# Designs tried in a protein design run: peptides against a protein of PDB entry 7Q4I. Part 94

Target 1, 281 residues: chain A of PDB entry 7Q4I
Amino acid sequence: HENSTIAERLYSEVRVLCWIMTNPSNHQKKARHVKRTWGKRCNKLIFMSSAKDDELDAVALPVGEGRNNLWGKTKEAYKYIYEHHINDADWFLKADDDTYTIVENMRYMLYPYSPETPVYFGCKFKPYVKQGYMSGGAGYVLSREAVRRFVVEALPNPKLCKSDNSGAEDVEIGKCLQNVNVLAGDSRDSNGRGRFFPFVPEHHLIPSHTDKKFWYWQYIFYKTDEGLDCCSDNAISFHYVSPNQMYVLDYLIYHLRPYGIINTPDALPNKLAVGELMPEI

## One batch from the design tools (peptide; made by RFdiffusion4, then SolubleMPNN)

Design b2_p16_8_s3 (from b2_p16_8, 7 letters changed)
Fold by OpenDDE base, seed 2:
Structure b2_p16_8_s3 (fold): chain B 281 residues (1-281), chain A 16 residues (1-16)
Amino acid sequence: as target 1 above (281 residues)
Amino acid sequence: AVEEAEKLAEEIDKEY
């Protein structure tokens, strides 16, 4: 028998709306598999598309398709969330239709923070934005206050937020959020290990899988190690996860157990005041 | 970042 009491508590206290970036060609190929795996553990799950799909619960945003419209889709997605869903959750996760997320681990990371703190989390990158920005593929999570500031303060002001739909989605939202004093949080665990990953587990876990010249090592905001020490035991996300691998990960994380090994969860940290962050490690 | 991630995906796909 599994004891889920703490996870159930966090499901109630740390409410997460997950929105999935998708397109009509991926509704059946990718997005459906998110809905059937990790997406079912969100408090609210919405697929943001250019076409409506009632089976998927996809929303047709007033944007075109293609990579040049990802920033436009992100802006419209958060506008839609703010208008219809801002009180349905405390935290608002963006993920791609090939991102896998362990939502319980995200709730654990978010637990001490107030949703009224202007903060967001993800895989922090150092270029282009002074405080850093969060990788789009790894997924990133905004507090309710961060969403409010983004939609109400940043988006209406072309000086604070890019009005055009072109540009790197993750960089552009990072600029907008910085301009309204939304803090780029530290998502690392107490050992300094990352929780949000822009690649599949294999690429992070296997030492020397990538050349030292690989762009990722120049982009990562915090120094990280390779191999088994790359990743938190409470890792939150991985990117480029195939539909089949989503089911494999669901089985490995939630079903497969080594007999006789009992993991006792760490005690929850104290809750922070509004505007407070966890100490940097 | 997206273009660089695509290059990585292509490199990964080439190794498989």
Scores: peptide ipSAE 0.024, ipTM 0.674, DockQ to the pose 0.113; fails the geometry check
Fold by OpenDDE base, seed 5:
Structure b2_p16_8_s3 (fold): chain B 281 residues (1-281), chain A 16 residues (1-16)
Amino acid sequence: as target 1 above (281 residues)
Amino acid sequence: AVEEAEKLAEEIDKEY
């Protein structure tokens, strides 16, 4: 028997709309596996595409396909969310069709924050944007107020937000959000461990003799360690997760149990005021 | 960053 009482409470109090970046060629190959695994734990799940798919719940955005249009697709996705879904959730997660997310851990991180606080979370990178920006692949989550500011204040102003569809999607949204005073939050746990990851668990958990010159070590905003100390016990996301690995992760996280071990969850923190952030670690 | 991550993923996938 499983006690989900706290998770059910957080599902009601910390409502998450997940939108998945996809394309028509990936509807059957990747996106449907998100819908059948972790996506079912979102309060609302939408697939953002260039073609409609009623079986998938995919939306046809007025954008072309290809890597050069990812920024265009992100802008149109958030416009669509603001117009149709801004009241359906408190928090708005972007993920790719090969991102895996533990939504309960994201709700736990978000619980103290007001959705009226202009903040967003993810794997924070330090280049190009003064406050940092969130890695596109790891997924990033905006508060309702952050979405409002992005769509209403940033997007209509070419001085605040890039009008063309070119550029790195994650960098461009990071610039726009900074220009409207949306804060790049700290997603680390109380031990300083990361929660959003731009790679699969194996690449973070196994100390790779990767050259310290590897771009990731130059891009990370917060110092992180390799090995078991890399990752929070309440980790939220991993990227480059194959469709088969999504089902494996669902089994390992939600079904496989070591007999006789009961994990007691920590107490929920106090709720923050509007505009307040958690203390620095 | 996404392009660099994809290049790395391609390199990692080549190592596996």
Scores: peptide ipSAE 0.024, ipTM 0.681, DockQ to the pose 0.115
Fold by OpenDDE base, seed 4:
Structure b2_p16_8_s3 (fold): chain B 281 residues (1-281), chain A 16 residues (1-16)
Amino acid sequence: as target 1 above (281 residues)
Amino acid sequence: AVEEAEKLAEEIDKEY
């Protein structure tokens, strides 16, 4: 028997709407597997597409398909959320249809923060945006206030937010959010370990002879190590997770248990005031 | 997966 009392409390107190970036060709191939695995642990789950799918709960956004339209889709997704769902959650996660998310770990990270704090979290990258931006593939989560500022203050102003649909969506939203004073938070745990990952666990956990010239090491905002110290015990997300790997991760995380090992959850931190961030590590 | 990371890097570099 599992004691889920604290997870149930956080499910109520830290409400998360997850929106999944997808397209009609991936509804059955990828998106349905998100719905059948980690997506069921969101307070609300919406698939953002160019075509409606009632079985998936997919929304047809007024955007074209293709990689060059991802920024357009992100803008329309957050407009749709603001118009229809801004009160349905406290936090708003973007993920891809090949991102896996441990939503309980995200709620734990978010617990001290007010949803009225203009902040967002993810895997922080340093290029292009002074405060950094969050990697699109690792997924990123906006506070309710961050969504409000993005949609109401940034999007209507071409000086604050790119009006065309071209460019890297994660960089462009990062620029827009910075321009409306939404803070790029630190998602690392108390040991300085990352929680949002732009690759599969294997790539982070196994020290590869990755050339130090690999772009990732130039893009990461915070210094990170490879191996077991790469990743928080409370890691939140991984990217490039195949549909089959989503079911494996669901089994390993939520079902497989080493008999006789009991993990006691850490005490919840104190709640922060509106506009306050956790101390830097 | 390294190949996918390289592709992502190429895409970022192409857009900027």
Scores: peptide ipSAE 0.024, ipTM 0.686, DockQ to the pose 0.657; fails the geometry check
Fold by OpenDDE base, seed 3:
Structure b2_p16_8_s3 (fold): chain B 281 residues (1-281), chain A 16 residues (1-16)
Amino acid sequence: as target 1 above (281 residues)
Amino acid sequence: AVEEAEKLAEEIDKEY
């Protein structure tokens, strides 16, 4: 027996539309497994592709395929969301077809924020964008107001947002969002631990013998430690998660329980005013 | 950044 009363409340009060970046070759190989695991916990789930798939609920965007067109696909995905779905949710998550997300932990992080606050969250990187930008692989979540500003104010203006479809999609959206005063939020918990992760749990939890010259340590906006202190108890996302690992994570997080251990959730924080952010730690 | 991350994930996955 589980008590999900708080999770059910947050499902209703913090509505999340998840859109998944995919392509026709990955519909059966990857995207289907997102739909069968963590994607079922979104209020709405849409797969953004170049081909329609009615079984998957995939949308055919007017974009070409290839790594050099991810920015084009991100622009068209948010245009599609704004035109058809802007009122269906309060928050709009981008994830890849190999990103795993604990949606309940994301709702908990987002609960104090107004959807009318121009803010977005994810794994913040420091290069190229003054306020930082969110890693594409870890997934990033925009408020409803952030989506409006991106689609209505940024995208139509070549001075604010790159018109070409080339470039790193996460950097390019980060530049566009900064140019329309969408704030790059802090997704860390009250202990300063990260919630969005650009790698699998194993790479964050196990101190890698990776050289301190590893690019990630130069890109991360907030200083983080490796090992047990790397990750929030309320972590939200991991990247490079195989289809098989998605089912393992679903089992470990939602089904496997140590007998006699009961977690009591923390009290919900106070709601913030429109435009207000949590204090930085 | 995405291309570098993918290359490195492939390199990390090859080392393990």
Scores: peptide ipSAE 0.025, ipTM 0.684, DockQ to the pose 0.116; fails the geometry check

Design b2_p16_8_s4 (from b2_p16_8, 7 letters changed)
Fold by OpenDDE base, seed 3:
Order: sequence, then C-alpha cells, then structure tokens
Structure b2_p16_8_s4 (fold): chain B 281 residues (1-281), chain A 16 residues (1-16)
Amino acid sequence: as target 1 above (281 residues)
Amino acid sequence: SLEEAEKIAEEIDKEY
C-alpha cells in the first residue's frame, strides 16, 4: 500500500556504501542492530573492526582498540574501501555503531551533486579547521573523489595528513580533506535546518534549559535553534541511539502512519556540474 | 523488549 518508486530510483542512482565504526566487544551489542535496522537500506554495508566476524560482515583492520586509535581505524577503513570498493558506490558514509541514519533522506540531499566533486557532508563544526569539519558522531559522507583524494593524495604525505593514529578522528580527517581541497559542504535544507545531528532526537527537539555555555553551541558552524525549527523534515542522522531506540526509530519512520495523511515528495532538484555546490543560505 | 523490537523490524522488512 506504499509507493516507493522515487526511493527505488534514488537507490539505483545515488549509491551509498556505509561503513560502521565498531569493535569486537560491540559486534553483538550494537553493530548487529545497525545491520538489522537502517544499515539494510545502504547499497553496501561494511563493519570496520579489529576482528573478523563473518555473520556481521566485519573487517579486521590492522589497528589496535581504544579511543586513541579511532583516527588510525578511519585511515585504514578508507584505505580498505579505496582498494576493494571504490567503484561499488558513489558516496561513502562513516557512521558509529550508535548512529541512526535515514538513508533515503541522505540520497535526496546528495542527488544534485556529482560523485566526482571533491566534497563531503555532515554536521559541520567550526573549531580547529578553517573551512570547518564534520562531527564524527553524526556521521559524514564523502564523494568518491573525496575518498580518492584522501587515500591517494593526503594519507601518503605527513605534511598533509597526520601519520600518528592519535587525535580526534573527525578533526584529523577534516584537516586532511581541507589540505587536498575537499570542500566541507552545507548539509542544511532550503529552510536552513540541519540534517546531521550529533545527539539523539530528544536532545535536539526539546529545548533543554541546558547552559548556553554547552560546548555544542560554540562548535556548531551554522547558527541553529532548538525546538521545532532545529531539524529538517528530511533529517538524515542522529547519534547516541541505543540498540532498542534503533528499532523504535525504524518502526516510527518506516511503519507507523497517521491514517489519512499522505506525504507528497518534493520534485528532485537539477543536477549540478562537477565541482559546483548548492548556493549557501 | 528487545525481542518485540526485533519482531517489529522483521515486519518492516516484509513490506519492502
């Protein structure tokens, strides 16, 4: 009783490889639930770990475990993708094993862009990197050209990309990408509302009397408001989503419907030329 | 429960 014709078209035209940052202790606890929920809507789904798991389709990367190795794991993950999977997709999403993603909304955002444009999208933060960088927890998506530049041009050069495996993963990839002229895109919708979120929906939707000194307000690149105007109707991701919440979100987004309300999708925008970005709002 | 949530996810998969 549902028409998915446009979603099926975008699935074929905007191919997304999703790689999930995980570790052996989280294969059963977290990663399995990504595979059983939103991860099934990716064109390809790979779990990047330090141990192989054939049931999960996890890859054992040559990295140690721990928070200090996240940057090392990201470098090895993209090397692996470039070597084995660079032609299997047009766009390459990094997410954590507690990130939830509405892949159809991401395809809609990416549709006008060429995968040969050196660009990446996510929740943009302003510190440390001049053009900004994308929050690691909200997930970020690279074009095929961005992956090529990162792996082939940035990683082999210690002047362009940090050789050590230590540091904030999202900041370090942001520095590397800037150094090879990969553009930090604007993921906001036409109303200026965000699509990638570094927290759970509740945190963004409900104005908390949280101290205006909360670090997030100093880090966010674009001004954002709390409440109903915080979030796009076509939101893409949320972070700190528990395994149980992933199933709840899957039910609410893809199964639960208010009777008598029919959603009509907006028309697809025109495609951009290679190297062209949408105008900033 | 987690089991109930998994059943909901399985039903969604049948619709797509």
Scores: peptide ipSAE 0.019, ipTM 0.537, DockQ to the pose 0.019
Fold by OpenDDE base, seed 4:
Structure b2_p16_8_s4 (fold): chain B 281 residues (1-281), chain A 16 residues (1-16)
Amino acid sequence: as target 1 above (281 residues)
Amino acid sequence: SLEEAEKIAEEIDKEY
């Protein structure tokens, strides 16, 4: 028997729409496995594609396929969400079809924030955007107000948001959001540990003798370490997760339990006012 | 970013 009362409360109070970046060739190979694992814990799950798939609940966006169209797809995805689903959730997560997300941990992070606060969260990178931007692969979550500002204020103005569909998707949305005063939030826990990860757990948890010159260390906005101290106990996302690994993670996180060890959840923080962020750590 | 993803994938493939 499991007590999920607080998780159920957060499911109701912190509504999350998850949209998954995918393409027709990945509907069966990748996207369906998201739907069968972590995606079922979203309040709403939509797959953004170039072809409709009623079984998957995939939307055909008016965009071409290919790596150079990811920014175009992101713009159209948020336009679609704003038009059809802006009131269906409080928070709007972008993830890839190889991103794994612990939605309960995301709700916990988001709980104190008003969805009317213009803010978004993810794995923050420092280049190209003054306030930083969120890594595309780790997934990023926008408040309802952030989506509104992006679609209504940024997208229609070529001076604020790139009209061309080319460019790095995560950088371009980061620029657009900054230009409409959407804040790049800090997703770290109270111990300063990250919650959104652009790699698989093994890469973060196992100190690799990776060259200190690895670009990632230059891109990370906040100082981070490798090993067990890398990651929050309430981590939210990992990237490059294979379909098989999604099922393994689902089992390990939601089913496998060490007998006799009971983890009690921390108390929920106080809710913040509109426009207020958590104190810097 | 695409560049990021490619670099990450290349590094992952090298490490594994």
Scores: peptide ipSAE 0.026, ipTM 0.680, DockQ to the pose 0.121
Fold by OpenDDE base, seed 2:
Structure b2_p16_8_s4 (fold): chain B 281 residues (1-281), chain A 16 residues (1-16)
Amino acid sequence: as target 1 above (281 residues)
Amino acid sequence: SLEEAEKIAEEIDKEY
């Protein structure tokens, strides 16, 4: 009963490789549920781990486990992607095994951009990096050119990119990308509403859920409010989503329909030239 | 249950 013609078009024209940050202890507990829900809507789905899992399609990266190795895992993941998969997609999403992503909304956001534009998108934070950096948990997406610059230009140069595997993963990649002139894009919609979220929907949608002194309000790059106006109608990601909540979200977004309400998609924007960004809001 | 949620996900897959 649904018309998916535009979604099918975007699936073909805006190819997304999703790589999932996971570990062997989470293959069955978390990662498999990503594969069974939103991950199936990626053009390619790869789980980046320290152990191989043929059932999951997990890659064993040459890294240790633990929070202190996340930056090392991200570097090795993108090296692996560049070596084996750089032509398999136009855009390359990093997500955690507890991130939920509406891939169609991401394709819609990315549609006007050239994959040859050195840009990446996510939930932008302002500290530590002049142009900002993207929150690791909300997931972030690199253009093909951004991946090339990261792997070929940044990683081999210790002055541009940290050679040690320690540090905050999202901050460190943000520094590296800035140093090779990859632009931190604005992922907000035309109304100024965010699309990538570092928490579950409830934490963003419910007013006064957190104190105004909460670190998030100091870290967020763009001014945002709580409540229904916090989030785009075309929101892309949420973090800290449990395995059960992934199936709930899949049901709510792709199956549950209010009878008698028909949504008509907006027209696609014009394509941008290579190196061109959407106007700032 | 998680099993019920997995069943819902399978039904969604049939729509695409």
Scores: peptide ipSAE 0.008, ipTM 0.448, DockQ to the pose 0.019
Fold by OpenDDE base, seed 5:
Parts: C-alpha cells; structure tokens; sequence
Structure b2_p16_8_s4 (fold): chain B 281 residues (1-281), chain A 16 residues (1-16)
C-alpha cells in the first residue's frame, strides 16, 4: 500500500498532454509499450503518426515519413493539438517512442509555473539558438501559452519559423519559440542536477563512460558532472529506452521498494506569477 | 537533432 495524495493532487492541478512521435512501423514495436507503461500517467496521451491507429490512439498527420520530415510532423502535431486539445491540458510534452518519462517528477517541476507563462523545458543545448534549445530525444514540454505562440504567431510567419519540413526538429522548434519570446527554462533541480536526459541512465550514471571530447559535453547548456550527481532524484526523462526496459523501469520506479525505507516528499514551492521563472541556482 | 541522433548512434555502436 502507498500514499499517493500529493501525486493525485498534482495530476489534477498540473495537467499534461503527452504526444508521442512515432510512425506506422513502430506502432506495435515501440509506441504500444509507451501506452502500456509511462504514457498511462499522462492526463492525455496521443500518438502522432502518418497513419491512424484506433487501438493505439494514433493520429494520421498530413506528412510523409522519414527523418527529413520530423520537423514537418512536429509542426502538424502542435497544429493538431492547438485545434483539438489546447484546453485538455496545461502542459504539452513531446516525447519519442523510445523516451521514458516519470510524469510525476515533471508535474513537480512544473507546479510553480503558470501555464500562461511562455516557457518550455527539457534538456537544454547551447548551439544554434542563443537562449538554447531542448534536445528532441529527451523530450520537451511546452506551456499552453508556448503552444499558442508557436502555432498562432510563429508557424504562419516564414520569417519567424521555417516553412519547409527539413532540418533538425528540435533546433527548428527552438528557433521558432525564441522568435516569439518563449523562454527556454532551466529544468535542473535545487541541487543543480539535470532532469531531462538524452540517453539511458547508465550513460549518465557511470563516470568516464564517454570521452570528454564527446559532443554531448560541448552541447549541454548547463555544466554537469558524471556519476550519481549527474541526475536529479526527481529525474523526468531518459532516451533510447527499449520497449523491454520501459517495463523494467516501471517495475523499479513504481513497484520495487527497499523494505523499511520511506521517502518523505519535499514541500511544494510557492506558485510563481505569470511570466515569472524560478530563480537561478 | 538529426545530427545529434547520428552522433549518438555512432557512439552507442562504438561502446556496445
């Protein structure tokens, strides 16, 4: 037995729509396993594809398949969300069909923020975009206002947002969002530890797993360390998670318990005003 | 990003 009172409160107060980037070939192989694991903890879960799948709740977007169309799919996905679902949630998460997300930890991070604040969160990278952009694979979450600005203000203007479907999806949305004054938030915890991760836990937790010349260390916006201090105890996402590992993570996070150890959650922070961000760490 | 994904894939394949 468990006490989930705070988690239930946050489920109601911090509503999250999760949209999953997928394709028809991955509906059964990957996307289905998202739906059966962490995706069930979203307030709304939608799979964005090129083909409809009623069993999966997949939407057929008017885009082609392939890596060269990922930006096109992202634009159409947010257009679809804005048209049909903008009032169904306060926050809108993009994830891949091999991203694992601890939604309760994301709600905890988002709790103080107003959904009317033009902000988005994820694993922030520093290249290409002045304020930074969020890694596509780690997943990124937009406020309702950020979605509105993206769809209504950015997308219709070729000077603000790339009109063709080519380019790096995460970089292009980052450029568009910056151009409409959506802020790239800091997702780190109070100890300065990251919450969104573009790799599996093993790659972040094991010291010296990667060479210091590895591109990741040049891309990260905030300086981070390897080892146990790499990652928040309230981490939100990991990427390159296989379907089998999603079930393992579900078991480890939500079921497996060390007997006699009880974690007391920290108090919720005060809510911020519209347009206000948490102070820098 | 596509470039990121390619670089990540190359590193993963190198390590595993």
Amino acid sequence: as target 1 above (281 residues)
Amino acid sequence: SLEEAEKIAEEIDKEY
Scores: peptide ipSAE 0.025, ipTM 0.678, DockQ to the pose 0.124

## One batch from the design tools (peptide; made by RFdiffusion4, then SolubleMPNN)

Design b2_p17_1_s1 (from b2_p17_1, 9 letters changed)
Fold by OpenDDE base, seed 5:
Order: C-alpha cells, then structure tokens, then sequence
Structure b2_p17_1_s1 (fold): chain B 281 residues (1-281), chain A 17 residues (1-17)
C-alpha cells in the first residue's frame, strides 16, 4: 500500500540503462543476484561479459578476462551500448556485480539535467585527472551525450583516449571524458552529503572506522565526514555488497517500514537547460 | 577484508600513474 506516482513518473522521464561489469565465473554467483534485486528497477539491464548468457541477458564482448582487461571491457561495453542501445535510455550507469544501487534516488538526482548535457556522475576522486574522475566500484552514470562523445570522439583518437586495454578503468575513462569536455558532475545533495559510495554502508556510517591516513580520505574530491552525516538520505550506491546483502538491502529499503511514519518527498527541482549544471553548494 | 581490496586497487592506480 504505497503511493509511487512520482517514482513511476521518474521511471518514464529519466530512463536508465544499467550495464553490469561481470565475467562468466560470476554469472550465477553474483550477476544473477543483481538481476533479482536492484537491477530490475533499471529501464534496461545488460550484463557485459566475455560469454553470452541468454538467461542472464549477458553480452559476450570481444575482450579477455582479468583485472588487466577491465579498461578494454569498458570501451567495448560502451561501443556496444552506442551501437545497439543509445536511444533506449537517457542515462547509462556502469556498475560492478557487487554494487548495489537505489535507482529511484539516481533518477531524482538526474531529473533536472538534460541527457544532452555532456556530464557524468559518481563518487568523484581527485588524483590523476584535473576535474576528477568517478570511482569504478561506486558506479558512475553518463548522459547520452557523454556516451556519444566517449565512443565517437574520444575512443577513435589515441591522443584523447588510451588505445591499450591496460590501466585503471575508472581513471582512463575519466581522462578520455575530460578530453572531450564531458563534465565531472557533483553528485552531493543540497546538504553536501554524498550519494555514490565505494564501500558498504557500515564503512561510511560508523565514525573512525578507518584512520584519516587511509587512502580514501586522500582521494575523495569533496570533503566528507563519517557517521549519519556522511551519506545522503537519498544515497544511490554502495560497493562490495555481497549477494546475500543485496537481498537484505532490498528488504530494508523497499519492504521494511516503521508503522505510522509517512515520508513526504521533496518537490522536484526545475529542469536545467542543455549544458547547465546545478549550483555548487 | 574490504579495505585490503580497496588498498590493492589504490596501490595499483598509484603504480600506473
């Protein structure tokens, strides 16, 4: 007994294609559980692999397996999307097979933006790329225009985009996107709280879980805190989520309710013009 | 641990650049 009118509206107006980075050994172990949980809330869900699986809806990309081929797989995945699916969605999310995503919260964040704006969102890191790059594990979402620029303008030019398949996948796509003027957006909410997270909720919510010398605090682009103020009430993603924890999160987020507490959603913001970003906070 | 995996990823990135 829920009123999902706004969520249904956003499902129609903010169409998201989710592609999941996986491999044949993880089709049953991990990817299947994405499909049975949060992945069902995407407008389209595709698993990018090296082997075809009709039950999973997995695509066999012409790449090898292993960590050294992740960049190659990302390039081929976006080529495949551009060729077959560029008009099937407005936004294109990359996630790992152990990433959990609250797609409704992502649609809420994306609502004001035009898909023709060259922009992408995620957990922004500051090293190696001047404007920053988005953490691969937290997942990152490209506008339709960003995908077009990546595939058509960046990938064919070795001066703009690394031709080899080696390297850190998230850094390399970040470099390529910067070189074609795709903007690294700010995914924080109006209170300055993050929405994309490269770890499980516990690791962000519990203060002093890590030393301040931990690499994450040196990599994060925007200053952030631990505890309840770490994370938006409209958080989008978490990483290193086990298959079992995906079902737990699905239950907690979509089923478990405190009786007598009614949440009223905030009004939607005004839509932005093409090329316009939300004001900085 | 999750942190070990994260550190490995970070170290890999740091070595590549």
Amino acid sequence: as target 1 above (281 residues)
Amino acid sequence: SIYEKSNEIAERIDKEY
Scores: peptide ipSAE 0.048, ipTM 0.715, DockQ to the pose 0.828; fails the geometry check
Fold by OpenDDE base, seed 1:
Structure b2_p17_1_s1 (fold): chain B 281 residues (1-281), chain A 17 residues (1-17)
Amino acid sequence: as target 1 above (281 residues)
Amino acid sequence: SIYEKSNEIAERIDKEY
């Protein structure tokens, strides 16, 4: 038996719509496993595809398939969300069909923030965008206001947002969001540890990247360490998670318990005013 | 590295294959 009172509270107060980037070939191979694992913990889960799938709850966006259309798909996904679902949640998570997300930890991070604050969170990278941008693979979450600004203010203006469907999806949305004054938030915990990760846990936890020339170290916006200090105890996401690994992670995180160890959650922080951010660490 | 920096690299990989 678990005491989920605070998690249930956050489920109600920090509503998250998760949209999953997928394609028809991955509906059964990958996307369904998201739905059967971490995706079930979203307040709303939508799979953004090029083909409708009622079993999966997939939406057919008016875009082509392929990596070169990811930006187009992201634009159409958020347009769809804005048109149909903007009031169904407070926060809007993009994830890939091989991203694993601990939604409760995301709600904890988001709790103090107003959804009317123009902010988004993820694994922040420093290149290309002055304030940084969020890694596409690690997943990123927009406030309701950020979605509004993106769809209403940025997308219609070619000077603010790339009109064609080509380009790096995560970079392009980062540029668009910056251009409409959506802030790239700091997703690190109070100890300065990251929460969104563009790789599997193993690659962050095990100091194998002795080569400082590895691109990740040049891209990461905030200085991070390898090993156990790499990752928050309240980590939110990992990328390149296979379907099988999703079930393993679900078991390890939500079912496997060391007998006799009870974790007491930290107190919730005070809520911030609209436009207010947590102090940068 | 099997890791993609961004979707930009993913696009490059897809174009190469």
Scores: peptide ipSAE 0.145, ipTM 0.752, DockQ to the pose 0.199; fails the geometry check
Fold by OpenDDE base, seed 3:
Structure b2_p17_1_s1 (fold): chain B 281 residues (1-281), chain A 17 residues (1-17)
Amino acid sequence: as target 1 above (281 residues)
Amino acid sequence: SIYEKSNEIAERIDKEY
């Protein structure tokens, strides 16, 4: 028998709205598999598209499709969330339709933080933005206050936030958030291991999988290792996860168990005051 | 490959900024 009492508590106390970046061509191919796997563990799940889909619960945003419109879609998605759903959750996760997320681990990371703290988390990259920005593919999560500042303070001001819909989505939101003093948090665990990952587990877990000249090693904000020490035992996300791999991950994480091994969860940390962050590692 | 897609994304970012 499984005991989920702590997970149920966190589900209630750390409410997460997940919005999924998708398009009409991927509703059936990718997005529906998010809905059938990890997306069901969000408090609220919304698919942001250019076309409405009642079966998927997709929203038609007033944007075009293509890579050149990803930034536009992100802006409209958060505007939509702020207008309709800002009180439905405490934290607001952006993920792609090929991102897999362990929502319980994200709630655990977020538990000590106030949603009124202007902060966001993800896989932090160092270029272009002084405090860093979060990788779009790994997914990133904004506090309620961060969403408010982004939509109300940043978006209306072209000096603070790019008005054009072109550009790298994750870099542009990172610039906007920095300009309104939303802090780029440290998502690493107490051992300094990452939780948000811009690639599949295989690419992070296998040593020397990539060349040392690979761009990723120049982009990561915090120095990280390969192998088993790459990733937290409470990892949150992986990117480039195929629809089939989502079901495999669901099985491995939530169903497959090594007989005779019982996991004892760590105690919850103390809650932080508004504006307070966890100490740097 | 995933590697190729990652490089493509990185190249796009580098060209834009």
Scores: peptide ipSAE 0.047, ipTM 0.716, DockQ to the pose 0.837; fails the geometry check
Fold by OpenDDE base, seed 4:
Structure b2_p17_1_s1 (fold): chain B 281 residues (1-281), chain A 17 residues (1-17)
Amino acid sequence: as target 1 above (281 residues)
Amino acid sequence: SIYEKSNEIAERIDKEY
């Protein structure tokens, strides 16, 4: 027996459209497995590609393939969403086809915020953008107002948003969003633990003998530790998750239970006014 | 490895900015 009443409530009240960054070569190899696992828990799931795939529900965007076209694909994806789907959800998640997301935990984080607040969340990095930007691989989620500002105010203005399709996708959208006063939110939990992760769980949970000079420690906006204190109990995303690992995570998170241990969910926080953010930790 | 892929992404960003 499982009680999902609160999760069902949040599914209705915190509607999430998930768009997945993919390409035709990954439709069967990766994207299909997103659709069969965590993607089914989105209110709407769209795969953004360069080729249409009716089985996958993939959209053919007018962009080329390759890492140098990721920014172009992101711009076209949000243009497509704004034109066709802006009222289908309250929040709009970008994820890669090797990102795993616990959508219920994301809804919990987003619950107090108004979709009309110009804000977005993810794994915040500090370089290049004053307020920070969200790591592309960890996935990032925009409010409906953030999408509107990005598409209507930022994209048409080359002074606010890069017109070329080249560049680091996550940095470029971060610059554009800052230029239209979309706030880079704090996705950490009440204990200061992160929720969006640019690597697999093992990388974050296991203290690695990685050099202190590893780029990640210089990029992370908020100070974080390795080990059990690295990650929220309500973590949202992990990156570099293989197709097989997606099914393993689905089993571990949604099916496997330790007999006799009952988890009681925390009470929902109060809703914030439009433009209001949670206090800094 | 995951580290190599991550480093590649970081290096690309650092070169572009």
Scores: peptide ipSAE 0.041, ipTM 0.718, DockQ to the pose 0.842; fails the geometry check

